# Peptides against a protein of PDB entry 5VZU, part 95

Target 1, 271 residues: chain A of PDB entry 5VZU
Amino acid sequence: GRTLEDIFHEHMQELILMKFIYTSQYDNCLTYRRIYLPPSRPDDLIKPGLFKGTYGSHGLEIVMLSFHGRRARGTKITGDPNIPAGQQTVEIDLRHRIQLPDLENQRNFNELSRIVLEVRERVRQEQQEGGHEAGEGRGRQGPRESQPSPAQPRAEAPSKGPDGTPGEDGGEPGDAVAAAEQPAQCGQGQPFVLPVGVSSRNEDYPRTCRMCFYGTGLIAGHGFTSPERTPGVFILFDEDRFGFVWLELKSFSLYSRVQATFRNADAPSPQ

## One batch from the design tools (peptide; made by RFdiffusion4, then SolubleMPNN)

Design b2_p17_3_s2 (from b2_p17_3, 6 letters changed)
Fold by OpenDDE base, seed 5:
Structure b2_p17_3_s2 (fold): chain B 271 residues (1-271), chain A 17 residues (1-17)
Amino acid sequence: as target 1 above (271 residues)
Amino acid sequence: DYSGFLSPYTLGEVELP
């Protein structure tokens, strides 16, 4: 039988060959797009910019992290055979924080899966509710002035009566224990470990994280076939490092800030 | 079957089917 190593080696050769074919076929038709760094905003979780990702056999990928209100986006600067450049490889919902359990329970993939899928269902419900409010607002077509059809004097049907007893049923106000949103202590990172069975290219990832958020990653077949969004966890380690756990894929991607200063990469001020 | 998905299934530790 083929060893896992043989399959991996064959797959790596195929990937390198595909990357070579794609790069070589497009050598004559390279569309150069100037990349502008996103402007930093005070409310940004970290400074936006370029991050280098390690996606196993793909080697080095570059992703631009940007903030859009309560959403963060990772946009591919480098394409791969599955996902072309310019696609949103990750989309993060900054409204939906994920609280990781202790280190012992973080090793349990099923616990992480439960937490992520519960948040996914909340996000789905919020999208359905917000979709209904946007739909109902358009339906008030103004009343057509229906012409005054004449006043036929239909009769006085009668006065049924009376009685009054005010039952004072004093329903006790059930204390809605507002689950106190423990203020996100922005200061101390929590211990972090990948769940057992989540693959990472290297075990060299930060063992402390600041916070986690629900997100979705983009996956696709070769040539961007059947693109879909899969649930995952955005993990902020520090100002210069974040990760993404691809839940369904049982994989982890580490992203590190590109330390190279690009001269004149700032977006032109909107005049 | 995500065997055709390069990213992130090309992590060498993923059991390629």
Scores: peptide ipSAE 0.024, ipTM 0.640, DockQ to the pose 0.034
Fold by OpenDDE base, seed 2:
Structure b2_p17_3_s2 (fold): chain B 271 residues (1-271), chain A 17 residues (1-17)
Amino acid sequence: as target 1 above (271 residues)
Amino acid sequence: DYSGFLSPYTLGEVELP
């Protein structure tokens, strides 16, 4: 039978061959598109811009991180054999924060899977409810013919009585110690570890994270065949680093800010 | 059947011995 090593070697050869075929075929048909950096907004989670990612045998990928209200997007600047440039590799829902458990429970992949799938179900419910409100709002503009409902004089029904007993019982108000919702300390990094069985190309990922959010990633076969969105976790480490856990793939991608300054890369001001 | 190589699913770096 083919060994695991044979399968890996064959796959690496296929990726190299595909990269060579694509580079050689496109040598005659390279369309260059100007990329504009998104403007920074005060409400952006971090400064938008270019990030370099490394995951698996694809090597170095460049993504543009941008913010769109309560959503963030990672757009591929570099294509790969599976997903072409310009595709949204990740979509992040900034309304759906994921709280990571303690470090012991963070090692449990099944616990992370449970948390992510529960959030995925909430997102689906909200999408269904928002679809219903948009549907019902069109139906009720039936003309309210204001039929003047006649003033029926509804009757006097009677006076029943009296009795008085004063029972004293002075039950002490048990101080419901309102468990002070500890203000989610937006500033202190939580200890972070990847679950057991999640593959990372680099063990040198940040061991503290600032925030985590629900997101979806784009996956596809070679040549962008059967593209689908898979659930995952966006992990903000700091101003210059984020990760994405691909739940179904059991993989982690680390992205680091491109520190290069680009002249004239600012988006034209919307006129 | 590992026939479906999906991005970003790459079979990890086997550390070749």
Scores: peptide ipSAE 0.023, ipTM 0.627, DockQ to the pose 0.037
Fold by OpenDDE base, seed 3:
Structure b2_p17_3_s2 (fold): chain B 271 residues (1-271), chain A 17 residues (1-17)
Amino acid sequence: as target 1 above (271 residues)
Amino acid sequence: DYSGFLSPYTLGEVELP
């Protein structure tokens, strides 16, 4: 029978061969596309830009983080054997914050899984409800009733407005208890640890996080076969570092800002 | 079974026991 070692060696040989094939195929027809950095907006959670991530044995990959209202996107700048460049490796819903439990309960993968799956279900429900409202609104193309003939302009009789007494309808302003969004204490980060059984390439990740959000990650087989989106957690550590927990894969990817300054990387102003 | 998914995970990150 094949040993686990045999399977590992075969997989590593395949990975090396795939990397070689991709690299060698590029020599025949390279299309260079200029990449522009996304403009920074005041409401962006952090400065958008290039981040270096590690996708396990693939090594270093470059992802561009950008903000799109209540969504953040990680776009692959480097492709790999599974997911080509230009794909959205992560999509983050900034409306759906994840609250991490205490440090002891953060070690429990099942607790994190529960929290994430509950958020995923809410997101699915909101999408279904919004889809129904958009569907029902299009159905009332009422029959084009026949053009009634242009009835003649009857004269504007000036009906004297009666002096209707101001009813003091003291409509009590319903206390919309605006649930005071407790000002997210922009203070000291929450203690952070990966759940037991979540694989990380190394233990060199920040042990405190600022915020977490629901998101989805893209996974695929070799050659972008059977691409699917899996649930995960975006973890903001600081201005220059974020992580993504791939829930179903039980893996963690750390992303760190590329500190290189690029001259003339700004998009040309739309003339 | 995520066998054959290289991104974001590969079998090479499995610490073989």
Scores: peptide ipSAE 0.025, ipTM 0.643, DockQ to the pose 0.035
Fold by OpenDDE base, seed 4:
Structure b2_p17_3_s2 (fold): chain B 271 residues (1-271), chain A 17 residues (1-17)
Amino acid sequence: as target 1 above (271 residues)
Amino acid sequence: DYSGFLSPYTLGEVELP
């Protein structure tokens, strides 16, 4: 039988061959588009910008991280054989924080899978409910012809009645100790480890994370065939590093900020 | 485990044995 090593070598050879064919067939005819960095906002989880991923057989990938209210997006700046440039490789729902368990339970893939799938189901329910409200709101602007309802006058006034007594019943205020939701200390990193069976190209990932969020990743076959969104976990390590756990693929991608200052990379002010 | 070297985008076509 083919070993996993044989399959890996064959797959790498195929990707190298595809890249060679692509570069050779198009005589290096490349279209370049100017990219502007997203403006930073005070409410952004981290500074938006370019991040480099060094995962898979594709080598170096560049992703633009941007913030859109309570959503974050990773947009591919470099395309690969499966996902072309300009696609949203990851979409992060900043409304749906994932709480990682203790370090021992983080090693359990089934526990992470349970947590992510429970969040996925909540997101689906919210999308169904919000879809119904948007549908009903358009129907009712029928022009209500303002029929002038006539001014019927009737007056009458008065009646008085009486004094009912102040029953003192001193019901003891049951101290509902509202368990003060300790404000999730946004500043303290928690210990982080990948679940057993989640593959990482590099074991040199950060062992502490700030916070995690539910997200979806885009996957496709070669040539962007059958594109679909798979559930995952966005892991914020620090200001310059984030990861994405692809749940169904049992894989981890690490992204690091491009430590370069770009001249004239700011978006032109909307005139 | 070389599976970690596969792009998440290509893993769907590789029938892992």
Scores: peptide ipSAE 0.025, ipTM 0.640, DockQ to the pose 0.029

Design b2_p17_3_s3 (from b2_p17_3, 6 letters changed)
Fold by OpenDDE base, seed 2:
Structure b2_p17_3_s3 (fold): chain B 271 residues (1-271), chain A 17 residues (1-17)
Amino acid sequence: as target 1 above (271 residues)
Amino acid sequence: DYSGFLSPYYLGEVEEP
């Protein structure tokens, strides 16, 4: 059979060739589009803007992070052989926080997988329920005047009897110690480590994260064939860094803010 | 383990040899 090494070499050769073909095609037909930076809102999780990501063999990619109510989006500014520029590489559901376990259990990929898949199922259920409410709202045909069906006489079912034994068992009310909801310490980051078997380009990632959210990432074959959404985890490290764990791919992408200031890149104010 | 070089590609089922 082909070794994993042979498959890897063939795949890397194909990627290099595809990157060369795409670069050469762009040299022949360049389409320029103006990019506007999204306006910052007070309720944004972090300042929106350009982030540079590393995707294993792809190298450096530029993603625009933007906020849309309870959703965040990563939009590709740079295309690759699989996913063209302008596609949403990640979609983050800010309603569905991922609670990472302790640092010991964070090393267990199966535990992270369980947590993410449970949240994925909740998101699917909420989408089905919200689809039903939107469907039922159209179906209110006007109230057919239900003619008053005649009141059938309620038969008096008989008075069974009295026996009153008073057993006093004074079971002490066990103080249900209300598990004090630990105030969501919005401020202190928790220790962070990648699960065993999740690949990173390097081990130089932040070892503390502020919060995590459920999200989906876009994957595709060469030439944007068979595009699919896969489950993942958005990890907020700080104001300038976030990560994405691609669960099915067992990979991690680190994104860092582009510190370059662009003149005239502000979105036109909505008139 | 070459999984680290596998970008968000749909690598079709690489049948483990």
Scores: peptide ipSAE 0.031, ipTM 0.628, DockQ to the pose 0.025
Fold by OpenDDE base, seed 5:
Structure b2_p17_3_s3 (fold): chain B 271 residues (1-271), chain A 17 residues (1-17)
Amino acid sequence: as target 1 above (271 residues)
Amino acid sequence: DYSGFLSPYYLGEVEEP
């Protein structure tokens, strides 16, 4: 059969060819859009900005990281044959921290998969509950049709039946030990390793991470066909580096801050 | 079957031999 290496080489050749076709189509009406850096906010997990990502076969990609309350987003600045520029390549839920186990258990892909899928289910439940609250509020403005329908009558009274005794059983309220929000120990990084079977373009990734969050990554076929969001893990390494584990793809992408100073890249102050 | 998705590592299911 074809080896993994053969399949990888064929896929890489196809990707290179597609990239070559897309880049050599000089007659494509290339719309140049000015990119502004997002304004930094005090509550931002790290400084927003441009990051260079390594996506295995995709090569070097540029992503804009931005913060939106309890969400972070990676927006593709560089498009690829599957996902055009301007798409949200990653969406991070900063409410749903992923606690990585020790290094031994971090090597177990099934353990990471379990943790991520449990968080995915919680996120899904929260979305369903929040959808119901928004739905119930609209239902009650049924028009009061005032129809005056008439008076009719009396019917009767009956009976009393009796006494059943007040069993006092004082069931002690079991202390729901509110799982103490472990204070975000913002300081000490934890040891980090990729699970066995998670592919990285480079083995040179940070071996210590600050924190991890649940997120979703965008995947699509060639030409942005059948786009969907897959579960993953956002790994914050430091102020200038983060990663994303694509769970279903068993892949890791490393992102490093673009250190280039862009003159006049600040968003115009909202006048 | 994500075979149509550019995974950077769209190694299809390598059935372990």
Scores: peptide ipSAE 0.027, ipTM 0.614, DockQ to the pose 0.025
Fold by OpenDDE base, seed 4:
Structure b2_p17_3_s3 (fold): chain B 271 residues (1-271), chain A 17 residues (1-17)
Amino acid sequence: as target 1 above (271 residues)
Amino acid sequence: DYSGFLSPYYLGEVEEP
């Protein structure tokens, strides 16, 4: 039988060949699009911008990280044989923070899987509930039959209603135990390790993370066949580094900020 | 374990051998 190594070698050769074919055959058909850096907002988790990912077979990939309210988005600037440029490689739900367990339990893939799948189910429920509210609101625009303007009824003078004495019902303010939002300990990152069986291209990843969020990654076959969203974990390490754990693929991708100053890369002010 | 070199974008049905 083919070994996993043989399959891997064949797949790597195919991906390199495909990349070569695409780059060589379409060299004359390359459409260049100007990319603008997204403006930074005060509520942005980190400064938006260009990040470098490195995947085994694809080599260097550039992703634009941007923030859209309670969502973050990684948009491919470079395409690969599976996912073309301009696709949203990762979508992060900033409403759904993932709490990593202690370092011992972080090594357990099944524990991470449980946590992520529980969050996925919550996200699914929220989408179903929000879909019903949006559906019911559209149905009631029945054609407002233009009922003819009924004649202005005369302003009859409002009679003085009587002095109802204010009853002092001293409703005790129920102690809403404000669940103390544990102050986001903005300073001390949590110890971080990949689960056993999660593959990283490099063992050199940050061993401390600031926070994690639920997200989905885009996966597809060659030529963008059967594109699907797979569950994962966005891991913020610092201002310049984030990771994504592809749960179903048992893979980790590290992204590092592109340390380059771009002149004239700011988005034109919306006129 | 070469699984980490598989593209995180490729859902290859690696047919288990």
Scores: peptide ipSAE 0.029, ipTM 0.638, DockQ to the pose 0.026
Fold by OpenDDE base, seed 1:
Structure b2_p17_3_s3 (fold): chain B 271 residues (1-271), chain A 17 residues (1-17)
Amino acid sequence: as target 1 above (271 residues)
Amino acid sequence: DYSGFLSPYYLGEVEEP
């Protein structure tokens, strides 16, 4: 029978061949689209912009990170044999924080899988509940009869009244112990390690993360066939680095900010 | 577990074993 190595070698040959075919097709016709950098907002988790992703067999990819209220989006600037440029490669739900366990339990893929799948089920429930409220409101437009009723006008009037008195009751200032709102602890960096069996292009990823969120990644076959969203974890390392764990693929992608400054890349002001 | 590598959706480098 074919070994796992044979199947793997065949798959790699196919990916290389697909890259070659796509690259060779582009030699005849390149479509250029102007890219604008998203404006930064004070409430953005980090500065939006271009990030360099490392996807193993796909090589170097460029992703635009942008913020949309309680969601973040990674949009492909470069395409690959599976997912073309302009597709949303990752969608992050900033409402659903992932709490990583201690460093010992982070090595357990099944523990991470459990945590992510529990959050996925909550997101699914919230979507079902929100769908029901939108459905019931449309029903009862009963025929409002068009009754035409008329004009009438009038005007009046004025009056006065009076003064009542200033009772001084000197109620004692009860010491409202201001429950010190613990300042939202700017998430102290926690030790980070990939689970056993999660592949990374290299072991040179940050070993400390600030926070994690539930997200979904876009996956597809060659030529963008059967596109679907798979659950994952967005990992914020710092202002210039984030990762994504593709749970079902057991893979990790590291993204690093493109440090290049672009002239005239600002989005036109919304008119 | 090469299940990820055998996925038609695989984004990774196939680490040679």
Scores: peptide ipSAE 0.031, ipTM 0.640, DockQ to the pose 0.035; fails the geometry check

Design b2_p17_3_s4 (from b2_p17_3, 7 letters changed)
Fold by OpenDDE base, seed 1:
Structure b2_p17_3_s4 (fold): chain B 271 residues (1-271), chain A 17 residues (1-17)
Amino acid sequence: as target 1 above (271 residues)
Amino acid sequence: DYSGFLSPYTLGEVLEP
C-alpha cells in the first residue's frame, strides 16, 4: 500500500507541477488589479493590512486581513492551485472566543478539537434561532382582505378655538447610560503551544498568545473543486502576528505583517 | 509525520487551504 510519505511526495510533486504550469502561463498574460489597504477603525482588533501567511505545502502567500464589525476576514491576495486569489481563506467570528486550556492540555489535540466543536455547535444553534425569528416574522402576512376604497368626503371649515395654558412639565432626561459594551478586554497573554500532531511549516511561532477566536477556513481541491469551510482557531499573538489552526487538516498557518510601506495604497476616501 | 499536510480525504480529492 502507499505510505503516508509516498502520498505526501506525490501530492507535493503535483503542487510543484501545478505551480510551474500557472507561472508559465503568466509569461504571456499578466492581469493587474490595484489593491487598496482597508481603512483602520477604532474597534479593529489589530491594524488591518497585508500579511505573509504560511500554507503548509503551498508555502508563502499574501493575505489581506480586514474587519467587518464582529467578523474578521483573511482574503487571498495571491492564489494557489487550490484556492484562487480573491477568496476568503479565513473567516473569524470575533463574538466566539476560544479559551485555550493550560499549556499541558494545549498539547492534546483532542482537547482543542472538543473546545472548537463545542463552539461550532453554539454558532450553529444561534444561526438556527436567528433563522427561525426571521421566518416567523414573514408567516403572519395573512391575506389582506381587499377592503373597498371608501369615498373621499370633502368636508369643511376652519374653527378658531382658544387659549390653552403652557404646562411646564419638566421631564427629567433619563440618562440612558448606554452600557458601553466593554471592548473585549485584551486578555493577559497566555503560554501557547501547538497540539501534538498539528503540523507547522516552521517551529518558529510565538509561544504566547493574546486571545483566540472561532473561525472557518476555506479548503478546496486543485482548480477550486469541492470548496468547503472547515472549523479552525484564529490565534492572535500580537499586533503583527496571528495564526490559524486548521482543525480537520491538523495544520497551522502563521501570518506575519508585511512591513513594506506602500505609496498610494490607501483606499480613496468616499467623497 | 506528514499528516498535517494531507487532507483527511487521503482516499480521494486532496482538499487544501
Scores: peptide ipSAE 0.104, ipTM 0.674, DockQ to the pose 0.028
Fold by OpenDDE base, seed 2:
Structure b2_p17_3_s4 (fold): chain B 271 residues (1-271), chain A 17 residues (1-17)
Amino acid sequence: as target 1 above (271 residues)
Amino acid sequence: DYSGFLSPYTLGEVLEP
């Protein structure tokens, strides 16, 4: 039978061959599109822009990070044999923060999987409820004929009585020490480690993160076959670095800001 | 150990990011 090693070697050979075919096809028909950097907004989680991402076997890719209200998007600027340029490689829901456990429990992949799947189910429920409210709001514009309901004079019913007993019992108010919700210290990074069995191309990822959010990543077969969204975790490390944990793939992509300055790359002001 | 590069669904179409 084919070994895991045989399958890996065959897959890597196919990927290299496809990458060669695509790069060779560029000589025949390149469509150049001008890329504009998104304008920075005060409410953006970090400055939007170009990041270099690690995609395991594919190597280094360029992704544009942009913010859209309570959503962030990573758009592939460079394509690969699976996912072409211009596709949204990651979609992040900035409403659904993920709280990472302690370092011991962060090593447990099943614990991270549980947390992510619970958030996925909440996101699914909110999408269903928001779909119902948009549906029900159209139906109830039936004309409220204001039928004047007559003032029925409903009656006096009676007086019952008396009794008085005074019992004293002075039960001490147990000080419910309100567990002060420690204000989520928005400033101090949490210690971070990848779960056991999550592959990273580079072990030199940041060991401290600021925030984590629920997100989905795009996956596809060779030639963009069977494209689907898989659940994952967006990890903000700092102003210039973020990660994405691909939960089902058990892989980690590290993204680092492109430090190159581009002249005339600003989006035209919306007139 | 190449277990991290192989999607567990490698019996068919390999879906990658």
Scores: peptide ipSAE 0.166, ipTM 0.684, DockQ to the pose 0.027
Fold by OpenDDE base, seed 4:
Structure b2_p17_3_s4 (fold): chain B 271 residues (1-271), chain A 17 residues (1-17)
Amino acid sequence: as target 1 above (271 residues)
Amino acid sequence: DYSGFLSPYTLGEVLEP
């Protein structure tokens, strides 16, 4: 049987060959598109912008992080052999926060898998329910011909009746101490560790995270074959760093803000 | 474990036995 090392070497050789073929056959005929940075909104989880990830065989990847109400998106600015530029590499549901367990239980991949799959099922249920409401709402605008229902008049008024007595029954207000859900202190980072068996290219990931959300990542074969969305965890470390855990792939990607000021990168005001 | 050096996009093809 091939070793994992043999498979890795063969795969790296294939990717190098693909890159060589691509660079040699197409005379460097590249199409460039101007990219504008998304405008920042006060409700954005962090400042939108360009983030860099590094994947071993693919090298430097650039992703645009943007916010769309209760969703965040990572859009590939650089394509790779599997996922072309302009695709949404990650989609984050900011409605579905993931609470990480304690540091000991964070090492358990099965615990993370359970938490993520439970959220995935809730998201599927919400999508099915919302799909039914959108379907039923269009059917009922049949023009109700306003048949002028005639003005039938009937009047009758009166009856009075009586005084029933004020029974005092002093039922003690049971102090339902509503456990005030302490507003999750958005400011205190929690200890963070990758589960055992989740592969990271770099062990130098942040060991503290601010918050986590459910998300999906796009995977495909070479040439964007059989593209599918896999469940994962978006991990916000700080204003300049986030990660994505690819659950089914047992892999982790770290993204760091591009620390560059771009002149004229603002979107033109909608005229 | 070299799997951490693979792109998450390619891991599916590498996992075919």
Scores: peptide ipSAE 0.022, ipTM 0.651, DockQ to the pose 0.029
Fold by OpenDDE base, seed 5:
Structure b2_p17_3_s4 (fold): chain B 271 residues (1-271), chain A 17 residues (1-17)
Amino acid sequence: as target 1 above (271 residues)
Amino acid sequence: DYSGFLSPYTLGEVLEP
């Protein structure tokens, strides 16, 4: 049988060949699209903009980070053989914070997997509940004016009675211990380590993170075949760095802000 | 350990039966 090494070697050769073909095709016909930087909003988690990401065998890719209310999106500016440019490589739910355990428990992939899958199930439930409320609101077709069929006077049936007793059963108010959401101390980063068995292209990633959120990443076969969204963890390190853990793929992508200032890259004000 | 070179996507294709 093919070894995992044989499959990896064949796949790496294919990816290198595909990248070579794609890069060599740029000499023939380039479609230029102007990229505008997203406008910054006060409520944005960090300044939106261009980030260089590490995608394992794909190497360096450019991703645009943008904010959309309680969602963040990473959009591929550079494509690869699997995911073309313009696709949303990551979608982050800023409502669903992930609390990482201590460093010892962060090394346990199964613990991270449990935490992420529990959040995934909550997100799925909220989507189902919100889908039902949107569905029920359309059903009130106004009452057809049914014509006044006549007043038949049917009879008086009677009066049954009486009695009274007011049982005072004083049910004690069970103290719902509201799990005090410890206010996320926005200041001190927590120690961070990748779980054992999560692959990173470089071990040079920040060992302290500010906060983590649930998200989904886009995966596909070559030529954008069978595209699906896989669960993951968005990790904010600082203003200029974030990561994404691809849970099912056991991989980590590090994103670093592109420090190049682009003149005239601001989106035209919506006139 | 070449796992760090596997694109997230390659593991998908390797996991496709």
Scores: peptide ipSAE 0.023, ipTM 0.647, DockQ to the pose 0.027

